# Ledger of designs, part 16: peptides against a protein of PDB entry 5VZU

Target 1, 271 residues: chain A of PDB entry 5VZU
Amino acid sequence: GRTLEDIFHEHMQELILMKFIYTSQYDNCLTYRRIYLPPSRPDDLIKPGLFKGTYGSHGLEIVMLSFHGRRARGTKITGDPNIPAGQQTVEIDLRHRIQLPDLENQRNFNELSRIVLEVRERVRQEQQEGGHEAGEGRGRQGPRESQPSPAQPRAEAPSKGPDGTPGEDGGEPGDAVAAAEQPAQCGQGQPFVLPVGVSSRNEDYPRTCRMCFYGTGLIAGHGFTSPERTPGVFILFDEDRFGFVWLELKSFSLYSRVQATFRNADAPSPQ

## One batch from the design tools (peptide; aimed at target 1 S199)

Design b1_p12_7_s4 (made by RFdiffusion4, then SolubleMPNN; from b1_p12_7, 5 letters changed)
Fold by OpenDDE base, seed 5:
Structure b1_p12_7_s4 (fold): chain B 271 residues (1-271), chain A 12 residues (1-12)
Amino acid sequence: as target 1 above (271 residues)
Amino acid sequence: VLEEMRKDFYVP
């Protein structure tokens, strides 16, 4: 019988063939555009730049990592049959740190799934609340037609007297328990392992991570059909390596910095 | 989409 391995080998060949067909169709009209490296900012989690990522059966792709306030973005520099170049393959919410459990519980996919889905629900609630505040703020600028109501005269109404005793209702200020910002332990990396049943291109991934964040990955059918965002985990390993766990796909992408120096790749100064 | 993408992202 066909093994799972045989089926996936056939599928990899189909994806390679599709990628070849797409690239060969573009050979008749190639537009070259300069890609600029994002400027480095002091507040960037790591230096922005080009990374080489693993995408399962699609193999190796080039992604630009950039920082946008409390969001990080991976932009595809290379495309595949599903997701074209220039798309945001990953979007990372740097506000929503994920705490991985101990190394034993990290093997449990259901535990990681629980943690990620709880964060996804919080992000969804925050988006709904912020959407309501933005919606209500636009409704109140009805044009006050200032009709000039005519100057009716000063009736001198009389000076009634003083004696309202102020009741000292000493309402105790309710201690707003400031949710203790768990100190960003910029400390020692924690042991890291992939959950059982998460596919990786190889077992050669960093076994220690600095921090994790909630993120979403872009998925689509062939030809970029029905594009959607799927939940995942951004894993910072070091200055030159990060990962993304595609939760619903049960897949892991490892991204390694492209160490090549490029001439004239710096973004032009904003004029 | 997800079932198709699972095949695309699977590496044996």
Scores: peptide ipSAE 0.405, ipTM 0.934, DockQ to the pose 0.811
OpenDDE base, seeds 1, 2, 3, 4: peptide ipSAE 0.344, 0.059, 0.055, 0.059; ipTM 0.922, 0.797, 0.764, 0.792

Design b1_p12_8 (made by RFdiffusion4)
Pose (drawn by RFdiffusion4):
Structure b1_p12_8 (pose): chain A 212 residues (1-129, 189-271), chain P 12 residues (1-12)
Amino acid sequence: GRTLEDIFHEHMQELILMKFIYTSQYDNCLTYRRIYLPPSRPDDLIKPGLFKGTYGSHGLEIVMLSFHGRRARGTKITGDPNIPAGQQTVEIDLRHRIQLPDLENQRNFNELSRIVLEVRERVRQEQQEGQPFVLPVGVSSRNEDYPRTCRMCFYGTGLIAGHGFTSPERTPGVFILFDEDRFGFVWLELKSFSLYSRVQATFRNADAPSPQ
Amino acid sequence: SALDDAWLAMHT
């Protein structure tokens, strides 16, 4: 929905062109691999499926939310040269809720950082052996119409890598649930916010034979 | 680095 002008500034102009060129080399001679929608589950769930998400200068990407016990997984359906399609873009720890402060403390980025890194440490120890909402100051958000109320928060980690999917790594963050079908992820080390929203469209023949 | 490239991707 833009022209060569609105994109000729600039890193996104490059990424957009590469994509066009790269994808168009297929001239619709394509191989398709099967995917499934995730299993629904009652008590043990807060609703799975496909979501549209903001991935910075790569634009929106489609991400599948699925539940695997006390962890939720976000798996890329569409991706980018940094973190490709098919990868785990996010992992939400559903046993480590994070309390939301009043608006003024939400605004304080360092309070959020200290709190998140605390949980990361407690998690390392374990494994080794709705109210108003605002993003902290200094955290970017492509969307800006992110909902200003939220139902809860959890610790999670996202996967990052350089171009070519080089040296991928988990970075800490916080998952934010807004309503039944909108959620967010604050990328702590990137001071960046990804806003996700449910794909409303219905899909035929997409259920899995079983959870396994 | 991965962090620098990821930052660039998120903020440009």

Design b1_p12_8_s1 (made by RFdiffusion4, then SolubleMPNN; from b1_p12_8, 6 letters changed)
Fold by OpenDDE base, seed 1:
Structure b1_p12_8_s1 (fold): chain B 271 residues (1-271), chain A 12 residues (1-12)
Amino acid sequence: as target 1 above (271 residues)
Amino acid sequence: SSLEDARRAFHE
């Protein structure tokens, strides 16, 4: 029988061959597109820019992180045989924070899955409700018949009155001990661990995270066949590192900021 | 399926 190693080597050879064929077929029609770094905004969760990540069997990928109001986007700078460059590998909903459980319960994949799927259902409901409001507003362009009818002047006036009555009584305000939910200190990292059965290409991931958000990842077959969005978790570790948990794939991708400074990579100021 | 193809690509 073929070993797992033999299958892996054959698959890697196929991927290398596909990459070679793909690069060689375009030798006569190479189009270069300039990539601009997104400008930083004060409200950006972290500085936007290029991040280097482990994505799929294809190894090292470059993703551009950008912020779009209450959404963040990872755009592929490097393509692979499944997903071409310029596609949105991850889309993050900054409205939908995911609260990780305690460290013991973080090891439970089913608990993380439950939390993510509950948020996914809320996002679907909000999209359905917002879709209905946009549909009803277009219908009532009834014809404005212009009828001219006239100016009547009604003036009337005046008055008065008065009165005053009084009474009672002083019902005691029951002490509702508002359990002060300690505001989860927005600045302190929480302990982080991957659930059991989530694969990581790099076991050296940060063991503390700042915050998590609901997101979706893009998956496809070879040649970008049947592209779909899968649910996941965006994990902000720090200013220079984030992760994405691919829930259905049971995989984790770590992304680290590219520290290289690029000259003339800033978007031209809109003149 | 895209999920099966992605699973291969992520777990190999």
Scores: peptide ipSAE 0.307, ipTM 0.911, DockQ to the pose 0.654
OpenDDE base, seeds 2, 3, 4, 5: peptide ipSAE 0.283, 0.295, 0.297, 0.289; ipTM 0.904, 0.908, 0.907, 0.905

Design b1_p12_8_s2 (made by RFdiffusion4, then SolubleMPNN; from b1_p12_8, 5 letters changed)
Fold by OpenDDE base, seed 3:
Structure b1_p12_8_s2 (fold): chain B 271 residues (1-271), chain A 12 residues (1-12)
Amino acid sequence: as target 1 above (271 residues)
Amino acid sequence: SPLEDARKAMHS
């Protein structure tokens, strides 16, 4: 029977062969596309830009992080045998913050799974409700047959006079104490640990996180076959590092900012 | 399956 080692070795040989086929195809036809860095906005969670991920046997990948209102996106700059360059590897919903439990309960994969699946269900409900409001609004545009309403003559309504009795009703100004949104104290980050049974290629991940959000990752078979979205958690560690927990894959990907400065990489100003 | 292929790629 094939051992687990034989299966692993066969799979590694397949991935190496695929990588060799892909690299050999570039010798015949190279398509060059200029990459522009996203413009930074004041409300961006962190500075947008290039991040280096290391996950699985694919090795080193480059992802562009960008912000789109209440959504963030990771776009593949490097392709792999499963997912080509230009695909959105991760989509983050900045409306749906994930609250991690205490450090002891963070070790429980089932607890993280429960929290993520509850948020996924809320996102699904909100999408269904927003879809119904958009559907009902289209049904009432029956063809307004523009019957030409006959031009009824504008009767000059007479100028009624000026009687200005000043009613003094002294309505007390109810002090609407605007609950000053306390500036989100750059509070001490929450202690962070991966759940038991979540694989990390590197055990040297940040042990403190700032914020977590619900998101989805893209998965596919070789050659981008049957692409689907899988639920996960975006973890912001700091200005230069984020992670993604792939819930169904039980894996963690760490992304670190590419510190290289690029000349002429800014998007051209919209003329 | 895409999940199995992705899982293999992530755990290898």
Scores: peptide ipSAE 0.251, ipTM 0.898, DockQ to the pose 0.594
OpenDDE base, seeds 1, 2, 4, 5: peptide ipSAE 0.244, 0.239, 0.225, 0.242; ipTM 0.898, 0.894, 0.890, 0.896; seeds 1, 5 fail the geometry check

Design b1_p12_8_s3 (made by RFdiffusion4, then SolubleMPNN; from b1_p12_8, 4 letters changed)
Fold by OpenDDE base, seed 1:
Structure b1_p12_8_s3 (fold): chain B 271 residues (1-271), chain A 12 residues (1-12)
Amino acid sequence: as target 1 above (271 residues)
Amino acid sequence: SALEDARKAMHE
């Protein structure tokens, strides 16, 4: 019978052949685009830049991490047979933090799945509500003909006196229980483990994470066929490492910062 | 499906 190793080798040979075919097709028309590193901003979750991803049979991929307000984006610098270069491989919603359960419950894939899917439904609801407000605002610009209201004369109303007794209207302050924004526990890393049945290429992922966010990954068939967004979890480990749990794929991708410095890679300052 | 193809690519 074919071993898992035989299947892996056959698939790797196919991927190498596909890569060779793709590279050979471009020999006649290579377009080089300069990639600029995104400028670092104080509000960036971590320093933006190049990360090397390791996931599946595709091996090593380069992704640019950038921050866009309350969203983070991973953009493919290297393409694969499914997702070409320049595509947004991951989109992270920094508004929707994922709270991981205790380490024991982190092994339960169904628990992680529940948490992620609940956040996905909230994101969908917010998108639907924001779509309705944009629709209603257009209708009511009827031209209010500003009829010139006539200048009624300033009657000098007289200065009568002071005697207003203070009514003690004891308005009970309605306890608006401000949902205490749980203080961003910015400091203490949480113990981290992958759920049972989530594939990792290696076990060398960090066993402590800082925070997690809801996100979506881009998946497609070969040749970028039927591209779709699949739900996942962005795991921030540290300044130089993040992961992405592909929920539906039951896979984990680890991304590590590329430590290389590039000359002239900084985005030109907008003049 | 894209999910099946991606699953293969991620696990093989």
Scores: peptide ipSAE 0.270, ipTM 0.901, DockQ to the pose 0.643
OpenDDE base, seeds 2, 3, 4, 5: peptide ipSAE 0.255, 0.266, 0.257, 0.266; ipTM 0.894, 0.900, 0.897, 0.899

Design b1_p12_8_s4 (made by RFdiffusion4, then SolubleMPNN; from b1_p12_8, 5 letters changed)
Fold by OpenDDE base, seed 2:
Structure b1_p12_8_s4 (fold): chain B 271 residues (1-271), chain A 12 residues (1-12)
Amino acid sequence: as target 1 above (271 residues)
Amino acid sequence: SALEDARKAMLS
């Protein structure tokens, strides 16, 4: 019978063959598109730019990280047999922070799954509610015929008087010490470990993370067939490293900033 | 399925 190893080996050979076919097709006709680095904004979680990831059989992947208000986006610069270049491989919702449990409970995949699926349901509810408010707001612009009701000159009602009673009652303002919610010091990294059963190509991932967010990853069959979004966790490690936990795939992708400085890679200013 | 193909690609 085919072993699991045989199936993986056959699939790896298929991916290598597809990669070879695509690469060989480029020798016949290359379309070059200039990639512009997104401008950095003050509100960007980290500097936008090119990140390299290595996960699965795809080998080296390049992703552009960009920020769009309360959303971040990873756009594939390198295509693979499943997802072509220019697709949004990850979409991150910066409104929905994932709170990781303690280090002991981080090893429990079911706990991470619970947390992510609860956030996914909240995101779904917010999308449904926001769709209803946008629908109802358009209906009420019936033409209010502003009939010009005539300005009746209502009269000078008079100056009534004086009285002065001084009542003292000096109720002591109880010092409600508003416990200043110390702004959660965004700077202290929490201990980080992958859940048991999450596959990483390399065990050399950062063991501390700054923050995590809910996100979705794009998955597809070969040739971009049946593309769908799968839930995951975006993990910010530092200014130059982030990860993505693919929940349904039980896999982890590590992305590291491309350290190359590109001259003239900035988007042309809109003239 | 897309999930199976993606899973194979990610785990191989």
Scores: peptide ipSAE 0.262, ipTM 0.898, DockQ to the pose 0.598
OpenDDE base, seeds 1, 3, 4, 5: peptide ipSAE 0.260, 0.248, 0.260, 0.256; ipTM 0.899, 0.895, 0.898, 0.897

## One batch from the design tools (peptide; aimed at target 1 K76)

Design b2_p13_1 (made by RFdiffusion4)
Pose (drawn by RFdiffusion4):
Parts: C-alpha cells; structure tokens; sequence
Structure b2_p13_1 (pose): chain A 212 residues (1-129, 189-271), chain P 13 residues (1-13)
C-alpha cells in the first residue's frame, strides 16, 4: 500500500526489492509442505492459532501460537532472511508471570530490564540444577495503536540472528497479553516491541491428526 | 553477538 517513494528510505526499500525479486523467481513453480493448526485444550490454554505480527522493517509476518505445557511457542509461517519461516521466533514461559507496575514504573525501561534479567537468572537456576499498560520510554513500536490495557505478562525469549540466519540466539523479553486475540513481545536487548493479532479467517482441512 | 544486535536494532527501531 505504498509507492517507490515511501519506501526509498531505505533499508526496507532494499529488503522489499530482494523479496520481490527472490520470490518472483519462482514464477509459481513451487513446492508446498504440509502444516497443521495447533490442538485446542481447555483449562491448560489461553487460545492457539495463527497471528499477524510486526517484525520491524521486514513488515508483518504470520506466526503460529501453540501450547506445549508450561511453555507457549511462536513458530514462523512466513519469515525473513534474519529468522526464516519455520523457526521458533518466540518462547513464552508460562510459569513465570511478571507483575505489572503502575503506569509510571512501566515507563521506566531500566526497571523493566532489571526485572526481566532477574527472571532470566532464576530460570537459569531452575534449568541448570486487566489494568492500564504502556511501553517504556525508548522502546519502539511500529504499530503505535497497541492496546493501552492488558491482562497479564510472562517472561519469554525470542530468537535473533544476523542476515542469513547467522549465529541465531535467544534474547530475553517479556510477553504481554492484551485480550483473547492480541499479544505483544518486548525485545529487551533491541528496545523494540512486536504486536501480534489473531488471524480471524477460518481454515478447512487444517487440523492435525494428533498432538504428536 | 554485538554485531547482530546492531543489525537487529537497525531493523526494528
């Protein structure tokens, strides 16, 4: 929904062209692999499926939310040269809720960082052996209409890599649940916010034979 | 790792 003008500035103008060129080299001679929608589950769930998400200059990407015990997974359906399609873009730890401060303390980025890194450390120890909401100051959000109220927060980690999916790594963050079908992820080391929203469309023949 | 953070910050910010 833009022209060559609105894009010629600039890193996105490049990424957009490469995508067009690359994808169009297929001339619709394509191979398709099977995917499935995730299993629903009662008590042990807060609702799975496909979501549209903001991935910075790559634009929106489709991400699948699925539940695996005390962890939720976000798996890329569409992706980008940094973190490709099929990868785990996010992992939400559902046993480590994070309390939300009043608005003023939410604005303080360092408080959020200290709190998140604390949980990361507690998690490393374990494995080794709704109210108003605002993003902290200095955290970018491509959307800006992110909901200003939220139901809860959890510790999670996101996968990052350089171009070519080089040296991928988990970085700490915090998952934010807004309503039944909108959620967010604050990328702590990137001071960046990704807003996700449910794909409302219905899908035929997409259920899995079983959880395994 | 720092080079990746710089690149990612350029993408997301």
Amino acid sequence: GRTLEDIFHEHMQELILMKFIYTSQYDNCLTYRRIYLPPSRPDDLIKPGLFKGTYGSHGLEIVMLSFHGRRARGTKITGDPNIPAGQQTVEIDLRHRIQLPDLENQRNFNELSRIVLEVRERVRQEQQEGQPFVLPVGVSSRNEDYPRTCRMCFYGTGLIAGHGFTSPERTPGVFILFDEDRFGFVWLELKSFSLYSRVQATFRNADAPSPQ
Amino acid sequence: SEEILEEMRELYN

Design b2_p13_1_s1 (made by RFdiffusion4, then SolubleMPNN; from b2_p13_1, 5 letters changed)
Fold by OpenDDE base, seed 2:
Structure b2_p13_1_s1 (fold): chain B 271 residues (1-271), chain A 13 residues (1-13)
Amino acid sequence: as target 1 above (271 residues)
Amino acid sequence: REEVLEEMRKLFQ
């Protein structure tokens, strides 16, 4: 019978062959595009730039991380047989923080799945509501000709009198101890572990994370067939590392900053 | 869809 090793070798051979075919096909029509690093903004969650990702048998990917207000984006710099270069491999919603449970409950994939799917439903509702507000707001600017309603003289209703009973009852102001919303300590890392059954190419992932956000990843078949967005979790570990949990794939991708300094990689100033 | 997910699962393993 075919061993798991035989199946893995056949699959790796197929991927290598596909990579050879697509690179050889592109060699006849290689459009070299200059990549510019996104400008850093003060409000960026981390410095934007190039990250190397590792997931499965695809090997090493290069992704550009950029920030776009309340969204972050991972753009493929390296294509693969499924997803071409320039596609948005991940899209992160910085409005929707994922709160990870305690370390014991983080091992439960169904708990993470529940949390992510609840956030996905909220994102869907907000998109529906925002679509209605944008639709209704355009319809009601009919020119209200403000006909000047004539100023009817408001009759002086009489000043009824002063009755002054002084009842003193000094009810002590109960100190409503405003539960000081402990400023979410943006600096304390939470212990982090992957759920059981989430595949990681390397067990050497950071065991502490700063924060997590809802996001979607792009998946497609060979030749970019049937492209779709799948739900996931963006995990910020530190200034130089982030992860993405592909929920439906039960997979984890680790991304590490490319520390190389590039000359002349700054975006041209907007003229 | 499920075929794409299964193809992608194999790529992540």
Scores: peptide ipSAE 0.346, ipTM 0.916, DockQ to the pose 0.785
OpenDDE base, seeds 1, 3, 4, 5: peptide ipSAE 0.084, 0.143, 0.342, 0.308; ipTM 0.805, 0.845, 0.916, 0.907

Design b2_p13_1_s2 (made by RFdiffusion4, then SolubleMPNN; from b2_p13_1, 7 letters changed)
Fold by OpenDDE base, seed 4:
Structure b2_p13_1_s2 (fold): chain B 271 residues (1-271), chain A 13 residues (1-13)
Amino acid sequence: as target 1 above (271 residues)
Amino acid sequence: RQAVLEEMRKLFR
């Protein structure tokens, strides 16, 4: 029977062949599109810009990180055989923070899976509720035909009397000690390790993270067939590094800021 | 879905 190694070699040969076909097709017709760096906003989680990421066998890819209110997006600048350039490879929900467990429990993939899937379910519920409110709000502009409701005479129901016994039951107010949510100290990085069985291209990833968020990653077959969003975790390491854990793929992608300064790459000011 | 996940898992190795 075919070994896992045989299947891997066959798949790597297909990837190399596809990459060769794509690169050779570009020799005759290159379309250039100007890319603008997204403007920085004060409320941006980190400075937006270009990041270099690693996608296992795809190698080095360039992703643009941008912020859109309570969402962040990673847009492919370089495409691969599965996901073309200009697609949103990752979408991050900055409303849904992921709390990583302690370092011992971070090695448990099933625990991370539970945490992520619980947040995924909340996001689905919020989308269903928000979809109903948006649907119901449009339906009720039916013309209110003001049918004049006939004035039925208010029958004067009689004034029953005043008996006033003041029961003094002095129930002591139980001091509900509001457990002061300790403000998560935004300053110290949490120890970070990948779960057992999550594939990384290298073991050289940051061992501390600032914060994590729920996100979705785009996956597809070759030629962008059957594209779907899979759940994952966006991990902010620092101002220049983030990661994405692809939960269903059991893989990790590390992204590092492109340190090159681009002159005149800023978006034109909106006139 | 399962086939896409299997192919993508190969790509991320």
Scores: peptide ipSAE 0.108, ipTM 0.809, DockQ to the pose 0.739
OpenDDE base, seeds 1, 2, 3, 5: peptide ipSAE 0.096, 0.084, 0.102, 0.099; ipTM 0.796, 0.793, 0.797, 0.800

Design b2_p13_1_s3 (made by RFdiffusion4, then SolubleMPNN; from b2_p13_1, 5 letters changed)
Fold by OpenDDE base, seed 3:
Structure b2_p13_1_s3 (fold): chain B 271 residues (1-271), chain A 13 residues (1-13)
Amino acid sequence: as target 1 above (271 residues)
Amino acid sequence: MEEVLEEMRKIFN
């Protein structure tokens, strides 16, 4: 029978062949589209822009990070044989923080898997509850019976009602102590290690992270066949580096900011 | 065999 090594070798040959075919197709007819950098907002988790992402055997890809309120998106600028350019490779829910355990328990893949799947279930419940409220509100448009236009009521004059005395009910303003969201101390980042059995293209990743969030990654077969969203963890290391743990793939992608300055990359102001 | 190849084709994101 074929060994796992034979299957892996054949798959790598197929991937190389697919990359060659895609590269050779560019000799025919290319459509060029200008890419604009997303505008930066004060509430953005980090400056949006272009990042170099590591995708295992695909190598180095360019991803554009953008922020959309409480969501972040990674869009492929370069594509591969599985996920074409213009697809959202990662979608991050900035409402759903992942709390990493201590460094010892971070080595346990099953513990990370448990934490992520518990957050996935909460996200699913919130989506179902919000879907029910939107559904029940549409059902009560009963047929507006066209009741006939009743006649113009006469403008009767404004009677001056009398000067009712100001009762001084000194209702104490209940100090709604707005729980001051303690400014997330720009504290010393949490020690970070990949779980055992999570593959990384490089062992040189940041060993300290600022925060983590729930997200989903896009996976597909060759030629973008059977595309699906898999659960994962977005890991913010610093202003210029983030990671994504692909939970089902047991893989890690490191993203590093493109330091090149692009002239005229800002979107034209809407005229 | 095709299922294993199909699962291996999904390994890439």
Scores: peptide ipSAE 0.140, ipTM 0.743, DockQ to the pose 0.201
OpenDDE base, seeds 1, 2, 4, 5: peptide ipSAE 0.114, 0.134, 0.026, 0.083; ipTM 0.736, 0.751, 0.664, 0.719

Design b2_p13_1_s4 (made by RFdiffusion4, then SolubleMPNN; from b2_p13_1, 4 letters changed)
Fold by OpenDDE base, seed 3:
Structure b2_p13_1_s4 (fold): chain B 271 residues (1-271), chain A 13 residues (1-13)
Amino acid sequence: as target 1 above (271 residues)
Amino acid sequence: REEVLEEMRKLFN
């Protein structure tokens, strides 16, 4: 029977062959589309733009990071044999912050998995509740009963009713204790380490993170077969670096900003 | 066996 090693070698050979086929397609008629950088907004978590992402077997890929209200999106600019260009490799929910444990407990993959699965369940519940409110609102289009004829406007008269006294009810202004949003301690990054068993291409990743968020990553077989979204963790390191922990893959992708300046890469203003 | 399956999983993203 085929060994697992034989299956792995066959899969790697197929991946290399597919990469070669895709590379050889450049000799054919290609359609080129201009890519525009997303406009930066003041409320964006970091400046949007191009990042170089490390993907385990595929190598270095180019991803566009963009912000869409309380969601962030990574879109593949370069494709691979599994996930084609233009697909959303990662979707980040900026409403659902992940709190990493202390550095000792960060090494425990099961603890990170527990935290993320708990957030995943909250996201699922919120989606179900929002789906029910949208469903009940459509049911009350009862039949438009035929509005009967326009009865005439009777003009009835101006009655003057009287001087009701000013009750002085001195309702004490309930001190709305403005829950002082503790100023997010913007300055001190948390110590960061990958869980044991999570693979990275390089051990040279930032050992301090600013914030973490729940997200989903796109996975598929060769030729974009059976695409699905898997749970993960977006790790913000700094203005130019973020990571994504793929929980089900036990892998880590590091994304670093492309420092090259592109002329005429801004979207034309909508005229 | 498990190591090979973990390496294969890295091929899908």
Scores: peptide ipSAE 0.235, ipTM 0.805, DockQ to the pose 0.246
OpenDDE base, seeds 1, 2, 4, 5: peptide ipSAE 0.197, 0.201, 0.057, 0.152; ipTM 0.767, 0.777, 0.794, 0.751; seed 1 fails the geometry check

Design b2_p13_2 (made by RFdiffusion4)
Pose (drawn by RFdiffusion4):
Structure b2_p13_2 (pose): chain A 212 residues (1-129, 189-271), chain P 13 residues (1-13)
Amino acid sequence: GRTLEDIFHEHMQELILMKFIYTSQYDNCLTYRRIYLPPSRPDDLIKPGLFKGTYGSHGLEIVMLSFHGRRARGTKITGDPNIPAGQQTVEIDLRHRIQLPDLENQRNFNELSRIVLEVRERVRQEQQEGQPFVLPVGVSSRNEDYPRTCRMCFYGTGLIAGHGFTSPERTPGVFILFDEDRFGFVWLELKSFSLYSRVQATFRNADAPSPQ
Amino acid sequence: SFVPPEIFYSFED
């Protein structure tokens, strides 16, 4: 929904062109691999499926939320040269809720960082052996209409890599649940916010034979 | 520069 003008500034103008060129070399001679929608589950769930998400200058990407015990997974359906399609873009730890402060403390980025890094450390120890909401100051959000109320927060990690999916790594963050079908992820080391929203469309023949 | 291969998904075979 833009022209060559609104894009010729600039890093996105490049990424958009590469994509157009690269994808169009297929001239619709394509191979398709099977995917499934995730299993629903009652008590042990807060609702799976496909979501549209913001991935910075790469634009929106489609991400599938699925539940695997005390962890939720976000798997890329569409992706980018940094973190490709098919990868785990986010992992939500559902046993480590994070309390939300009043608005003024939410604004304080360092308080959020200290709190998140604390949980990361507690998690490393374990494994080794709604109210008003606002993003902290200095955290970017491409959306800006992110909901200003939220139901809960959890510790999670996102996968990052340089161009070509080079040296991928988990970085700490916090997952934010807004309503039944909108959620967010604050990328702590990137001071960036990704806003996700449910794909409302219904899909035929997409259920899996079983959880395995 | 290197670009990872594109992946196309379907809900049917």

